# Peptides against a protein of PDB entry 7K3S: the designs that were tried, part 1

Scores and structures below are computed, not measured.

Target 1, 60 residues: chain A of PDB entry 7K3S
Amino acid sequence: MEELSGKPLSYAEKEKLKEKLAFLKKEYSRTLARLQRAKRAEKAKNSKKAIEDGVPQPEA
Positions, changes and structure headers below are counted from each chain's first letter, unless a header gives other numbers.
Peptide ipSAE was made for these designs. It is ipSAE averaged over its two directions, with the distance scale d0 held at 1.0 Angstrom where the peptide's residues are scored. Compare it between designs on one protein only; published cut-offs may not apply.
A fold fails the geometry check if it doesn't show the stated peptide or something in it is severely misdrawn.

## One batch from the design tools (peptide; aimed at target 1 K45)

Design b1_p9_1 (made by RFdiffusion4)
Pose (drawn by RFdiffusion4):
Structure b1_p9_1 (pose): chain A 60 residues (1-60), chain P 9 residues (1-9)
Amino acid sequence: as target 1 above (60 residues)
Amino acid sequence: EEEEEELEE
């Protein structure tokens, strides 16, 4: 399911690698998706296809 | 609303 990224990292290095870079990867693709979808749908109501979003964290 | 639900499906 998950991917084990970071073998030779100590406790703190690994802690920072997972938590920080995962938060950043999430919010990168997240904010990009929220605004890109709002942009296309508002200009003209088009048939949407796919999005991996599921649990929203009150974000606007 | 029904049209928007059909586009989302």

Design b1_p9_2_s3 (made by RFdiffusion4, then SolubleMPNN; its pose is not in this set)
Fold by OpenDDE base, seed 4:
Structure b1_p9_2_s3 (fold): chain B 60 residues (1-60), chain A 9 residues (1-9)
Amino acid sequence: as target 1 above (60 residues)
Amino acid sequence: ELLEEAEKL
């Protein structure tokens, strides 16, 4: 375990690290929501194609 | 912005 042998962070440095962490958590949640939406949209496209390719088009 | 400010610490 690397000892955090640095000088104790000031109150201002700790608050800035909390803000950075809050930002990173927000961007992570946003990215995760986008990924989950993309996966659902892909599944919906693949199911629609599987139905369309499985119906013999009536030769007119 | 917030990331660049946090690298200056």
Scores: peptide ipSAE 0.086, ipTM 0.743, DockQ to the pose 0.014
OpenDDE base, seeds 1, 2, 3, 5: peptide ipSAE 0.077, 0.078, 0.072, 0.073; ipTM 0.731, 0.731, 0.714, 0.726

Design b1_p9_3 (made by RFdiffusion4)
Pose (drawn by RFdiffusion4):
Structure b1_p9_3 (pose): chain A 60 residues (1-60), chain P 9 residues (1-9)
Amino acid sequence: as target 1 above (60 residues)
Amino acid sequence: EEEEEEEEE
C-alpha cells in the first residue's frame, strides 16, 4: 500500500523525510487540484472525470 | 389509510 522510501536514514532523518516531504507532496497536488478544478468549472460547467480527493481538511 | 380501515373491519 505505502512505499518504503528511505532505507539508510537514521531516526530523525527518516522522521523528517516521511513527514515533511509527504506534507509538501500532499499540499502541492492538493492546492493545485482545488484551484485547477475551480478554474475549469467556473469558466464553463464541464463534465468532471476523476480526482483521488476524499477526506477534506477545511481548505479554501 | 386503507390499512387502518382494513384493521378496523

Design b1_p9_6 (made by RFdiffusion4; failed a check: a repeat of another design)
Pose (drawn by RFdiffusion4):
Structure b1_p9_6 (pose): chain A 60 residues (1-60), chain P 9 residues (1-9)
Amino acid sequence: as target 1 above (60 residues)
Amino acid sequence: EEEEEEEEE
């Protein structure tokens, strides 16, 4: 399910690698998706296809 | 777009 990224990292290095870069990767694709979808749908109501979003964390 | 309009109706 998950991917084990970071074998030779100590406790702190691994802690910072997972938590920080995952938060950043999520919010990168997250904010990009919220605004991109709002942009296309508002200009013209088009038939949406796919998005992996599910649980929203009150974000606007 | 036409399908959405039909669903809204």

## One batch from the design tools (peptide; aimed at target 1 L9)

Design b1_p11_1 (made by RFdiffusion4)
Pose (drawn by RFdiffusion4):
Structure b1_p11_1 (pose): chain A 60 residues (1-60), chain P 11 residues (1-11)
Amino acid sequence: as target 1 above (60 residues)
Amino acid sequence: EEEEEEEEEEE
């Protein structure tokens, strides 16, 4: 399911690699998706296809 | 249509 990214890292290095870069990767694709979807749907109501979003964390 | 075919097979 998950991917084991970061073999030769100590406790702190690995802690920072997973938590920080995962938060950043999530919010990168997250904010990009929120606004990109709002942009296309508001200009003209088009048939949406796919999005991996599921649990929202009150974000606008 | 697929559900109807499954029902016919079960009968």

Design b1_p11_4_s2 (made by RFdiffusion4, then SolubleMPNN; its pose is not in this set)
Fold by OpenDDE base, seed 5:
Structure b1_p11_4_s2 (fold): chain B 60 residues (1-60), chain A 11 residues (1-11)
Amino acid sequence: as target 1 above (60 residues)
Amino acid sequence: EEEEEKKKKEE
């Protein structure tokens, strides 16, 4: 356990950390939305190929 | 919030 025995963060340091966390949450959400779009596009490509290959679609 | 930031910069 790394002892967080540092001096208490100033108000300004805490606000700067909140801003960094808000930025990281925004970039995470953007990246997640990109990943979800990519997975949906891959599923749609595979479904089109399965129809062309005469493979029965798994009913959901 | 902005008024409390001014008070801590004068101390």
Scores: peptide ipSAE 0.023, ipTM 0.535, DockQ to the pose 0.000
OpenDDE base, seeds 1, 2, 3, 4: peptide ipSAE 0.021, 0.022, 0.022, 0.020; ipTM 0.550, 0.539, 0.546, 0.516

Design b1_p11_7 (made by RFdiffusion4)
Pose (drawn by RFdiffusion4):
Structure b1_p11_7 (pose): chain A 60 residues (1-60), chain P 11 residues (1-11)
Amino acid sequence: as target 1 above (60 residues)
Amino acid sequence: AAAAEAAREAV
């Protein structure tokens, strides 16, 4: 399911690698997706296809 | 040791 990224890292290095870079990777693809979808749908109502989003965290 | 040093620099 998950991917074990960061073998030779100590407790703190690994803590920071997982939590910080995962938050950043999420919010990168997240904000990009929210605004990109809003942009295409508002200019012209087009047939949407796919998005991996599921649980929203009150974001606008 | 070299792999741990390189991983620290990357972080």

## One batch from the design tools (peptide; aimed at target 1 K39)

Design b1_p12_4 (made by RFdiffusion4)
Pose (drawn by RFdiffusion4):
Structure b1_p12_4 (pose): chain A 60 residues (1-60), chain P 12 residues (1-12)
Amino acid sequence: as target 1 above (60 residues)
Amino acid sequence: EVEEEIEELEEE
């Protein structure tokens, strides 16, 4: 399910690698997706296809 | 920054 990224890292290095870069990777694809979908749908109501979003965290 | 990235992707 998950991917074990970061074998030779100590407790703190690994803690920072997972939590920080995962938060950044999520909010990168997240904010990009919110705004990109709002852009295309507002200019012209088009048939949407696919998005991996599910649980929203009150974000606008 | 995110808006600029979206514009770049739309241009591609």

Design b1_p12_4_s2 (made by RFdiffusion4, then SolubleMPNN; from b1_p12_4, 6 letters changed)
Fold by OpenDDE base, seed 5:
Structure b1_p12_4_s2 (fold): chain B 60 residues (1-60), chain A 12 residues (1-12)
Amino acid sequence: as target 1 above (60 residues)
Amino acid sequence: KYEELLEELEKK
């Protein structure tokens, strides 16, 4: 356990933290977009089921 | 990728 509590981060450590932050922001945005697509797909399935359960098929 | 960035930071 290096005590990170007293040394200013080097320029190289700050750049690595920026890369980690950029990666995390990218994965967050990807996950959010996936969640939004999943919610839209679920709403579309529920709307299709509500039409199928609510319309008596005319017996031909 | 992310783990490689962790390991490079821990090697110091």
Scores: peptide ipSAE 0.104, ipTM 0.716, DockQ to the pose 0.028
OpenDDE base, seeds 1, 2, 3, 4: peptide ipSAE 0.103, 0.088, 0.090, 0.101; ipTM 0.726, 0.707, 0.710, 0.721

Design b1_p12_4_s3 (made by RFdiffusion4, then SolubleMPNN; from b1_p12_4, 6 letters changed)
Fold by OpenDDE base, seed 1:
Structure b1_p12_4_s3 (fold): chain B 60 residues (1-60), chain A 12 residues (1-12)
Amino acid sequence: as target 1 above (60 residues)
Amino acid sequence: KYEELLEKLEKE
């Protein structure tokens, strides 16, 4: 096993990597929230169509 | 912002 003993990252490089990871986690969470809203909107659209196509209105 | 973080990481 060649230990890829990459040079130890400086404190500044580690902090920049933490900032990069925090940004990526935020954008990932934003994208997931957008996807979940889109899935809920599709379900709400399909439920309105299922009510319009599948409830025999009681003839009053 | 993200590109600025990458550019700052590439310049060190």
Scores: peptide ipSAE 0.091, ipTM 0.710, DockQ to the pose 0.030
OpenDDE base, seeds 2, 3, 4, 5: peptide ipSAE 0.081, 0.086, 0.089, 0.083; ipTM 0.696, 0.701, 0.708, 0.697

Design b1_p12_4_s4 (made by RFdiffusion4, then SolubleMPNN; from b1_p12_4, 4 letters changed)
Fold by OpenDDE base, seed 5:
Structure b1_p12_4_s4 (fold): chain B 60 residues (1-60), chain A 12 residues (1-12)
Amino acid sequence: as target 1 above (60 residues)
Amino acid sequence: EYEELLEELEEK
């Protein structure tokens, strides 16, 4: 556990932190897009159920 | 990928 508490980050450490940040931003955007798709699918299921529970099937 | 980037930072 090197105490990072006093040394300026090297150029190489800054580039690695930029890569980690780019990866985290990519995973965040992917997760957000998945969540938005899931919420749309849930609304579509709830609307289908509301039609099924709200329309008396005409007995033929 | 992300874990390899962590490990290469801890090895100092």
Scores: peptide ipSAE 0.134, ipTM 0.755, DockQ to the pose 0.028
OpenDDE base, seeds 1, 2, 3, 4: peptide ipSAE 0.134, 0.106, 0.118, 0.123; ipTM 0.763, 0.739, 0.747, 0.752

Design b1_p12_8 (made by RFdiffusion4)
Pose (drawn by RFdiffusion4):
Structure b1_p12_8 (pose): chain A 60 residues (1-60), chain P 12 residues (1-12)
Amino acid sequence: as target 1 above (60 residues)
Amino acid sequence: LEEEIEEVKEEA
């Protein structure tokens, strides 16, 4: 399911690698997706296809 | 919306 990224990292290095870069990768694709979808749908109501979003964290 | 998307790409 998950991917084990970071073998030779100590406790703190690994802690920072997972938590920080995962939060950043999430919010990168997250904010990009919220605004990109709002853009296309508001200009003209088009047939949407796919999005991996599921649990929202009150974000606007 | 386009400006906000560009800001997110620049921050990354």

## One batch from the design tools (peptide; made by RFdiffusion4; aimed at target 1 E42 K43 K45)

Design b2_p13_3
Pose (drawn by RFdiffusion4):
Structure b2_p13_3 (pose): chain A 60 residues (1-60), chain P 13 residues (1-13)
Amino acid sequence: as target 1 above (60 residues)
Amino acid sequence: EEEEEEEEELAEE
């Protein structure tokens, strides 16, 4: 399910690698998706296809 | 026609 990224890292290095870079990878693809979908749908109501979003965290 | 009007309203916003 998950991917074990970071074998030779100590407790703190690994803690920072998972938590920080995962938050950043999420909010990168997250904010990009929210605004990109709002952009295409507002200009012209088009038939949407796919998005992996599910649980929203009150974000606008 | 109603669906086109709704699309125009959304494009205006």

Design b2_p13_8
Pose (drawn by RFdiffusion4):
Structure b2_p13_8 (pose): chain A 60 residues (1-60), chain P 13 residues (1-13)
Amino acid sequence: as target 1 above (60 residues)
Amino acid sequence: EEEELEKEAEEEE
């Protein structure tokens, strides 16, 4: 399910690698998706296809 | 800007 990224990292290095870069990878694809979808839908109501979003965290 | 575009899309319907 998950991917084990970071074998030779100590406790703190691994802690920072998972938590920080995962938050950043999420919010990168997250904000990009929220605004990109709003952009296309508002210019012209088009048939949407696919998005992996599910649980929203009150974001606008 | 998003609210204005939503209103314009509703008026076009």

## One batch from the design tools (peptide; made by RFdiffusion4, then SolubleMPNN; aimed at target 1 K43 K45 N46; its pose is not in this set)

Design b2_p15_5_s3
Fold by OpenDDE base, seed 1:
Structure b2_p15_5_s3 (fold): chain B 60 residues (1-60), chain A 15 residues (1-15)
Amino acid sequence: as target 1 above (60 residues)
Amino acid sequence: ELEEERRRAEEEEKR
């Protein structure tokens, strides 16, 4: 049923697309925050190893 | 949530 490629989206269809977009933005932000937390935890583990091995930390 | 909303949209398009 390919009849939508030329018809203007109804008000209800536009609102549904906005809700989907808002949901996807929220899940993206949650995933990004988790990734950033994981990267910070990895850097903190590398910093502990670098102190133990006497390796100079690269300045940030 | 998004997948259930997609499934509901596909079921509505079939009517």
Scores: peptide ipSAE 0.165, ipTM 0.753, DockQ to the pose 0.011
OpenDDE base, seeds 2, 3, 4, 5: peptide ipSAE 0.151, 0.162, 0.146, 0.159; ipTM 0.742, 0.754, 0.733, 0.745

Design b2_p15_8_s3
Fold by OpenDDE base, seed 1:
Structure b2_p15_8_s3 (fold): chain B 60 residues (1-60), chain A 15 residues (1-15)
Amino acid sequence: as target 1 above (60 residues)
Amino acid sequence: EEEEKRREEEERREL
C-alpha cells in the first residue's frame, strides 16, 4: 500500500484526472480494437500462405 | 462541456 502522502486533490484536480482517464480509456479501446483486427488479418494471411505452401493446417 | 472538449483536444495533441 503506497501511502498517498500528499495534500488531498482539489475538485478541479480530480476532474482533470477523470478527463485524462476517460481519454486514455478511449485511446486504449481504439488501440486494442486495431490490434485485434491486425491479429485476425495476420491469421488470415498465414492461413492463405499455409494453403499455398501445401502445409497441412492443424484443425483447431 | 466546452472546457472538457478543449482538454480532450489538448490531450490529443500530446499523443
Scores: peptide ipSAE 0.131, ipTM 0.762, DockQ to the pose 0.014
OpenDDE base, seeds 2, 3, 4, 5: peptide ipSAE 0.114, 0.104, 0.105, 0.120; ipTM 0.754, 0.746, 0.748, 0.754

## One batch from the design tools (peptide; aimed at target 1 L24 L35)

Design b2_p16_1_s3 (made by RFdiffusion4, then SolubleMPNN; failed a check: too like the target's own chain; its pose is not in this set)
Amino acid sequence: SIEEKVEEKLKELLKK

Design b2_p16_2 (made by RFdiffusion4)
Pose (drawn by RFdiffusion4):
Structure b2_p16_2 (pose): chain A 60 residues (1-60), chain P 16 residues (1-16)
Amino acid sequence: as target 1 above (60 residues)
Amino acid sequence: AEEELEELEEEIEELE
Protein backbone atom coordinates (compact mmCIF):
# COMPACT_ATOMS: atom_id res chain seq x y z
CA MET A 1 0.00 0.00 0.00
CA GLU A 2 2.59 2.56 1.16
CA GLU A 3 6.12 2.82 -0.23
CA LEU A 4 9.12 2.46 2.13
CA SER A 5 11.14 5.54 1.01
CA GLY A 6 14.30 6.09 3.18
CA LYS A 7 16.23 2.99 4.36
CA PRO A 8 19.58 4.44 5.80
CA LEU A 9 17.98 7.32 7.70
CA SER A 10 18.08 7.72 11.48
CA TYR A 11 15.01 8.48 13.67
CA ALA A 12 14.93 12.27 13.06
CA GLU A 13 16.04 12.21 9.39
CA LYS A 14 13.30 9.61 8.60
CA GLU A 15 10.75 11.55 10.69
CA LYS A 16 11.39 14.67 8.70
CA LEU A 17 11.59 12.88 5.32
CA LYS A 18 8.15 11.19 5.62
CA GLU A 19 6.15 13.95 7.36
CA LYS A 20 7.54 17.10 5.68
CA LEU A 21 7.94 15.76 2.04
CA ALA A 22 4.54 13.90 2.21
CA PHE A 23 2.76 17.13 3.42
CA LEU A 24 4.45 19.07 0.66
CA LYS A 25 3.73 16.43 -2.10
CA LYS A 26 0.06 16.29 -0.89
CA GLU A 27 -0.51 20.07 -0.81
CA TYR A 28 1.39 20.41 -4.18
CA SER A 29 -0.94 18.08 -6.03
CA ARG A 30 -3.88 19.21 -3.80
CA THR A 31 -3.80 23.02 -4.40
CA LEU A 32 -2.92 22.42 -8.04
CA ALA A 33 -6.02 20.18 -8.37
CA ARG A 34 -8.43 22.46 -6.58
CA LEU A 35 -7.62 25.48 -8.71
CA GLN A 36 -7.15 23.54 -12.02
CA ARG A 37 -10.64 21.93 -11.64
CA ALA A 38 -12.21 25.32 -10.65
CA LYS A 39 -10.56 26.90 -13.72
CA ARG A 40 -11.84 24.42 -16.32
CA ALA A 41 -15.35 24.07 -14.83
CA GLU A 42 -15.95 27.86 -14.53
CA LYS A 43 -14.83 28.80 -18.06
CA ALA A 44 -17.17 26.17 -19.54
CA LYS A 45 -19.13 23.37 -17.78
CA ASN A 46 -17.19 20.32 -19.08
CA SER A 47 -17.63 16.59 -18.30
CA LYS A 48 -15.13 15.88 -15.47
CA LYS A 49 -13.37 12.46 -15.48
CA ALA A 50 -11.15 11.44 -12.51
CA ILE A 51 -9.72 12.76 -9.19
CA GLU A 52 -8.18 10.76 -6.23
CA ASP A 53 -9.47 13.36 -3.71
CA GLY A 54 -11.82 12.04 -1.08
CA VAL A 55 -11.63 13.46 2.49
CA PRO A 56 -11.64 17.33 2.32
CA GLN A 57 -9.79 19.39 4.98
CA PRO A 58 -11.73 22.81 4.76
CA GLU A 59 -9.59 24.20 1.98
CA ALA A 60 -10.43 27.20 -0.31
CA ALA P 1 -1.33 30.13 -5.94
CA GLU P 2 1.42 29.94 -8.60
CA GLU P 3 3.94 31.45 -6.14
CA GLU P 4 2.87 28.98 -3.41
CA LEU P 5 3.36 26.04 -5.86
CA GLU P 6 6.86 27.38 -6.77
CA GLU P 7 7.75 27.65 -3.06
CA LEU P 8 6.54 24.08 -2.46
CA GLU P 9 8.74 22.86 -5.42
CA GLU P 10 11.78 24.63 -3.96
CA GLU P 11 11.18 23.12 -0.47
CA ILE P 12 10.84 19.62 -2.04
CA GLU P 13 14.07 20.05 -3.94
CA GLU P 14 15.91 21.22 -0.82
CA LEU P 15 14.65 18.16 1.16
CA GLU P 16 15.67 15.68 -1.69

Design b2_p16_4 (made by RFdiffusion4)
Pose (drawn by RFdiffusion4):
Structure b2_p16_4 (pose): chain A 60 residues (1-60), chain P 16 residues (1-16)
Amino acid sequence: as target 1 above (60 residues)
Amino acid sequence: AEELEEEIEELKEELE
């Protein structure tokens, strides 16, 4: 399910690697998706296909 | 981490 990224890291290094870079990878693809979808749908109502989003965290 | 934060800010500005 998950991917074990960061074998030779100590407690703090690993803590920071998972939590910070996962938050940043999420909000990168998250904000990009929100605004890209809003952009295409507002210019012309097109047939949407796929998005891995599911649980929203009140974001606009 | 800092580079990714800057990239997120740039993307927000370009898309807004």

Design b2_p16_4_s1 (made by RFdiffusion4, then SolubleMPNN; from b2_p16_4, 5 letters changed; failed a check: too like the target's own chain)
Amino acid sequence: AEELLKKLEELKEKLE

Design b2_p16_4_s2 (made by RFdiffusion4, then SolubleMPNN; from b2_p16_4, 6 letters changed; failed a check: too like the target's own chain)
Amino acid sequence: AEELLKKLKELKEKLE

Design b2_p16_7 (made by RFdiffusion4; failed a check: a repeat of another design)
Pose (drawn by RFdiffusion4):
Structure b2_p16_7 (pose): chain A 60 residues (1-60), chain P 16 residues (1-16)
Amino acid sequence: as target 1 above (60 residues)
Amino acid sequence: AEELEEEIEELKEELE
């Protein structure tokens, strides 16, 4: 399911790698998706296809 | 990490 990114990292280096870069990779694709979808749907109501979003964390 | 934070800020400005 998950991907084991970061073999030779100590406790703190690994802690920072997973948590920080995962938060940043999530909120990168997350904010991009929220605004990109709002942009296309508001200009003209088009047939949406796919999005991996599921659990929202009150974000606008 | 810092580069990714800057990229997120830039995307917010371009799309808002």

Design b2_p16_7_s3 (made by RFdiffusion4, then SolubleMPNN; from b2_p16_7, 5 letters changed)
Fold by OpenDDE base, seed 3:
Structure b2_p16_7_s3 (fold): chain B 60 residues (1-60), chain A 16 residues (1-16)
Amino acid sequence: as target 1 above (60 residues)
Amino acid sequence: EEELRKKIEELKKELE
């Protein structure tokens, strides 16, 4: 990517960057929500195994 | 995650 930092951007270039920013914010939020769901699912899986194996859960 | 965050902050700086 060219560093556009310090170059005057046209209105059309700014609008195109706003579209890219909105897309990246959406993908970031989607990725973060997926990561958080995965961490919760792993915690729930480990808690279920700890109950099944009779192993005391380490207090986190 | 972090790469997308960095790219978001770069694009914000280009829009100032």
Scores: peptide ipSAE 0.123, ipTM 0.733, DockQ to the pose 0.039
OpenDDE base, seeds 1, 2, 4, 5: peptide ipSAE 0.082, 0.113, 0.067, 0.078; ipTM 0.704, 0.733, 0.681, 0.696

Design b2_p16_8 (made by RFdiffusion4; failed a check: a repeat of another design)
Pose (drawn by RFdiffusion4):
Structure b2_p16_8 (pose): chain A 60 residues (1-60), chain P 16 residues (1-16)
Amino acid sequence: as target 1 above (60 residues)
Amino acid sequence: AEEELEELEEEIEELE
């Protein structure tokens, strides 16, 4: 399911690699998706296809 | 929002 990214990292290096870069990768694709979807749907109501979003964390 | 996405991209590159 998950991907084991970071073999030769100590406790703190690995802690920072997973938590920080994952939060950043999530919010990168997340904010990009919220605004991109709002942009296309508001200009003209188009037939949406796919999005991996599921559990929202009150974000606007 | 565009500036926040650029900042997130720069932080990802610095951590890589």

## One batch from the design tools (peptide; aimed at target 1 L9 K16 L21 K25)

Design b2_p17_2 (made by RFdiffusion4)
Pose (drawn by RFdiffusion4):
Structure b2_p17_2 (pose): chain A 60 residues (1-60), chain P 17 residues (1-17)
Amino acid sequence: as target 1 above (60 residues)
Amino acid sequence: ELEELKEEIEELEEEFE
């Protein structure tokens, strides 16, 4: 399911790698997706296809 | 905000290399 990224990292290095980079990768694709979808749908109501979003964390 | 997140990701990858 998950991917084991970071074999030779100590406790703190691995802690920072997983938590910080995952938060950043999530919010990168997250904010990009919220605004990109709002942009295309508001200009003209088009047939949406796919999005991996599921549990929203009150974000606008 | 997307540019800042991209720069932070690149800096962290370089730090962990």

Design b2_p17_3_s1 (made by RFdiffusion4, then SolubleMPNN; its pose is not in this set)
Fold by OpenDDE base, seed 3:
Structure b2_p17_3_s1 (fold): chain B 60 residues (1-60), chain A 17 residues (1-17)
Amino acid sequence: as target 1 above (60 residues)
Amino acid sequence: SKAFEEELKKKLEEIKK
């Protein structure tokens, strides 16, 4: 049984939890921004491929 | 555990005060 520590958090414990939450929010935002950038890059590659498939290769 | 989630919620409310 995890003892439900019904004890109020000390000021130091509150600040440590705020810091951990700020770190997790930062890492989440960084990961989300990477995912959004990857999705935009994939869309840009697919649009470039659609343009290249529409240009007849110059016969040599 | 529901008890752990309730404790975590309580701790988060204490951080907001």
Scores: peptide ipSAE 0.079, ipTM 0.635, DockQ to the pose 0.052
OpenDDE base, seeds 1, 2, 4, 5: peptide ipSAE 0.072, 0.073, 0.075, 0.075; ipTM 0.622, 0.624, 0.626, 0.630

Design b2_p17_3_s2 (made by RFdiffusion4, then SolubleMPNN; its pose is not in this set)
Fold by OpenDDE base, seed 3:
Structure b2_p17_3_s2 (fold): chain B 60 residues (1-60), chain A 17 residues (1-17)
Amino acid sequence: as target 1 above (60 residues)
Amino acid sequence: SKEFEEALKKKLEEIKK
């Protein structure tokens, strides 16, 4: 069992934790935006292909 | 671990004060 030190964080530890959280939030948002862009690009490719092949796209 | 999540929540509350 890791002893969850219930010790109050120093100012420096609080700032370091804020920085880590800001970084993680930034990386999460960046990754999510990439995933959403990839999904949109895939849909756009499938749309272009279906128009080109004359195949009715399943309405999403 | 639930304990880790609770400790993380507590530390986050201490940052907001």
Scores: peptide ipSAE 0.077, ipTM 0.634, DockQ to the pose 0.051
OpenDDE base, seeds 1, 2, 4, 5: peptide ipSAE 0.058, 0.070, 0.065, 0.065; ipTM 0.651, 0.627, 0.620, 0.669

Design b2_p17_5 (made by RFdiffusion4)
Pose (drawn by RFdiffusion4):
Structure b2_p17_5 (pose): chain A 60 residues (1-60), chain P 17 residues (1-17)
Amino acid sequence: as target 1 above (60 residues)
Amino acid sequence: YSEAFKEEVEKELEKIE
């Protein structure tokens, strides 16, 4: 399911690598997706296809 | 920080890009 990224890292280095870079990777693809979808749907109501979003965290 | 930490950070940043 998950991917084990970061073998030779100590407790703090691994803690920072998982938590920080995962938050950043999520919010990168997240904000990009919220605004990109709003942009295409508002200009013209088009047939949407796919998005991996599921649980929203009150974001606008 | 260790060199190993910096290398792993660079690999993760490349995946994000």

Design b2_p17_5_s3 (made by RFdiffusion4, then SolubleMPNN; from b2_p17_5, 9 letters changed)
Fold by OpenDDE base, seed 5:
Structure b2_p17_5_s3 (fold): chain B 60 residues (1-60), chain A 17 residues (1-17)
Amino acid sequence: as target 1 above (60 residues)
Amino acid sequence: PSEEFLKELKKKLEEIK
């Protein structure tokens, strides 16, 4: 049993780390949602251009 | 999160300061 010989985190230190983790998860979710919207917008632009230019889009 | 995860997160967050 490796005794986790590090000083036990105080309750306040644990809560501060949970808050930082919650912030990071929020920023990750925001970035992921932006990426997903960008990919959808590019697909929609390519589909509109293909309809206008008469070029058959490769089925994904 | 496990106590171990919180300790490792503390270490990483102090290394970034």
Scores: peptide ipSAE 0.074, ipTM 0.654, DockQ to the pose 0.144
OpenDDE base, seeds 1, 2, 3, 4: peptide ipSAE 0.053, 0.054, 0.053, 0.049; ipTM 0.603, 0.600, 0.603, 0.599

Design b2_p17_8_s4 (made by RFdiffusion4, then SolubleMPNN; its pose is not in this set)
Fold by OpenDDE base, seed 4:
Structure b2_p17_8_s4 (fold): chain B 60 residues (1-60), chain A 17 residues (1-17)
Amino acid sequence: as target 1 above (60 residues)
Amino acid sequence: KEEEVEKKIAEAEKKLA
């Protein structure tokens, strides 16, 4: 294990990092959910267009 | 952009351990 050779973080620095971590986790989850929704919407549009154009849908 | 946020999460987790 690489010892994090940094000075021990103060209590205030640890609390600030916990807040930053909670924020970053929330933004990541939000971004991931948006990406997954966009991918599903693109697949649904391509599937609808493929049915309308008589083109076989590529398997997922 | 997601990979950069994930890297920042991992860096913050490493600093809290």
Scores: peptide ipSAE 0.239, ipTM 0.808, DockQ to the pose 0.130
OpenDDE base, seeds 1, 2, 3, 5: peptide ipSAE 0.221, 0.238, 0.229, 0.222; ipTM 0.803, 0.808, 0.803, 0.802

## One batch from the design tools (peptide; aimed at target 1 L9 K16 L21 K25)

Design b2_p18_1_s2 (made by RFdiffusion4, then SolubleMPNN; its pose is not in this set)
Fold by OpenDDE base, seed 1:
Structure b2_p18_1_s2 (fold): chain B 60 residues (1-60), chain A 18 residues (1-18)
Amino acid sequence: as target 1 above (60 residues)
Amino acid sequence: RSKAFEEELKKKLEEIEK
């Protein structure tokens, strides 16, 4: 059994874990923003296609 | 093992929030 060393975290270990948590929150937010942008781009493509299918092409 | 790790992680998070 690895002794889950109930040693209190040093100040430096606490700060390093806070930094890791802040990094993970930032990467999550970046990924979420990319997903939201992709969904908006998909809706914009579908809306353009619906407009193009609704405009009668001028008969040449 | 998993439960003991989760309990240790909770204690470490509580210690970081103090």
Scores: peptide ipSAE 0.072, ipTM 0.636, DockQ to the pose 0.050
OpenDDE base, seeds 2, 3, 4, 5: peptide ipSAE 0.060, 0.072, 0.071, 0.073; ipTM 0.681, 0.634, 0.631, 0.625; seed 5 fails the geometry check

Design b2_p18_1_s3 (made by RFdiffusion4, then SolubleMPNN; its pose is not in this set)
Fold by OpenDDE base, seed 2:
Structure b2_p18_1_s3 (fold): chain B 60 residues (1-60), chain A 18 residues (1-18)
Amino acid sequence: as target 1 above (60 residues)
Amino acid sequence: PSKAFEEELKKKLEEIKK
């Protein structure tokens, strides 16, 4: 196990960690937006099904 | 080992904010 040496991060290590954090925040936001879109689409499908089940078919 | 990793991660995140 590499000793988690409390050595100060180099400038390059700090920038690489900032980049990784920015990437993770972007992927989180993208995943959250997909989830929110999926939930909206599910609600829209449930609303359409409630309208179709509530329309009496006209007896031809 | 998990707590030590979390503490070091917190320390590294604080060093990035400076």
Scores: peptide ipSAE 0.074, ipTM 0.633, DockQ to the pose 0.049
OpenDDE base, seeds 1, 3, 4, 5: peptide ipSAE 0.072, 0.074, 0.073, 0.052; ipTM 0.627, 0.631, 0.632, 0.655

Design b2_p18_2_s2 (made by RFdiffusion4, then SolubleMPNN; its pose is not in this set)
Fold by OpenDDE base, seed 4:
Structure b2_p18_2_s2 (fold): chain B 60 residues (1-60), chain A 18 residues (1-18)
Amino acid sequence: as target 1 above (60 residues)
Amino acid sequence: RSKAFEEELKKELEKIKE
């Protein structure tokens, strides 16, 4: 087994990477929440349009 | 398990230095 004896990351490098991963997870969660809100808003708009196109406006 | 996590961590640090 090649011990990929990659030099152990310094404490400072590990902390810097934990910060970057925490930031990335935060941005992912924010983007996911935006996407979920957008999909709900689109579904609500499409449902409203389907009701408007499906109700024959009585010709006055 | 800890060594494999440190290697993955190292690969991600190298990609961030580029």
Scores: peptide ipSAE 0.121, ipTM 0.718, DockQ to the pose 0.119
OpenDDE base, seeds 1, 2, 3, 5: peptide ipSAE 0.120, 0.105, 0.106, 0.113; ipTM 0.741, 0.734, 0.704, 0.742

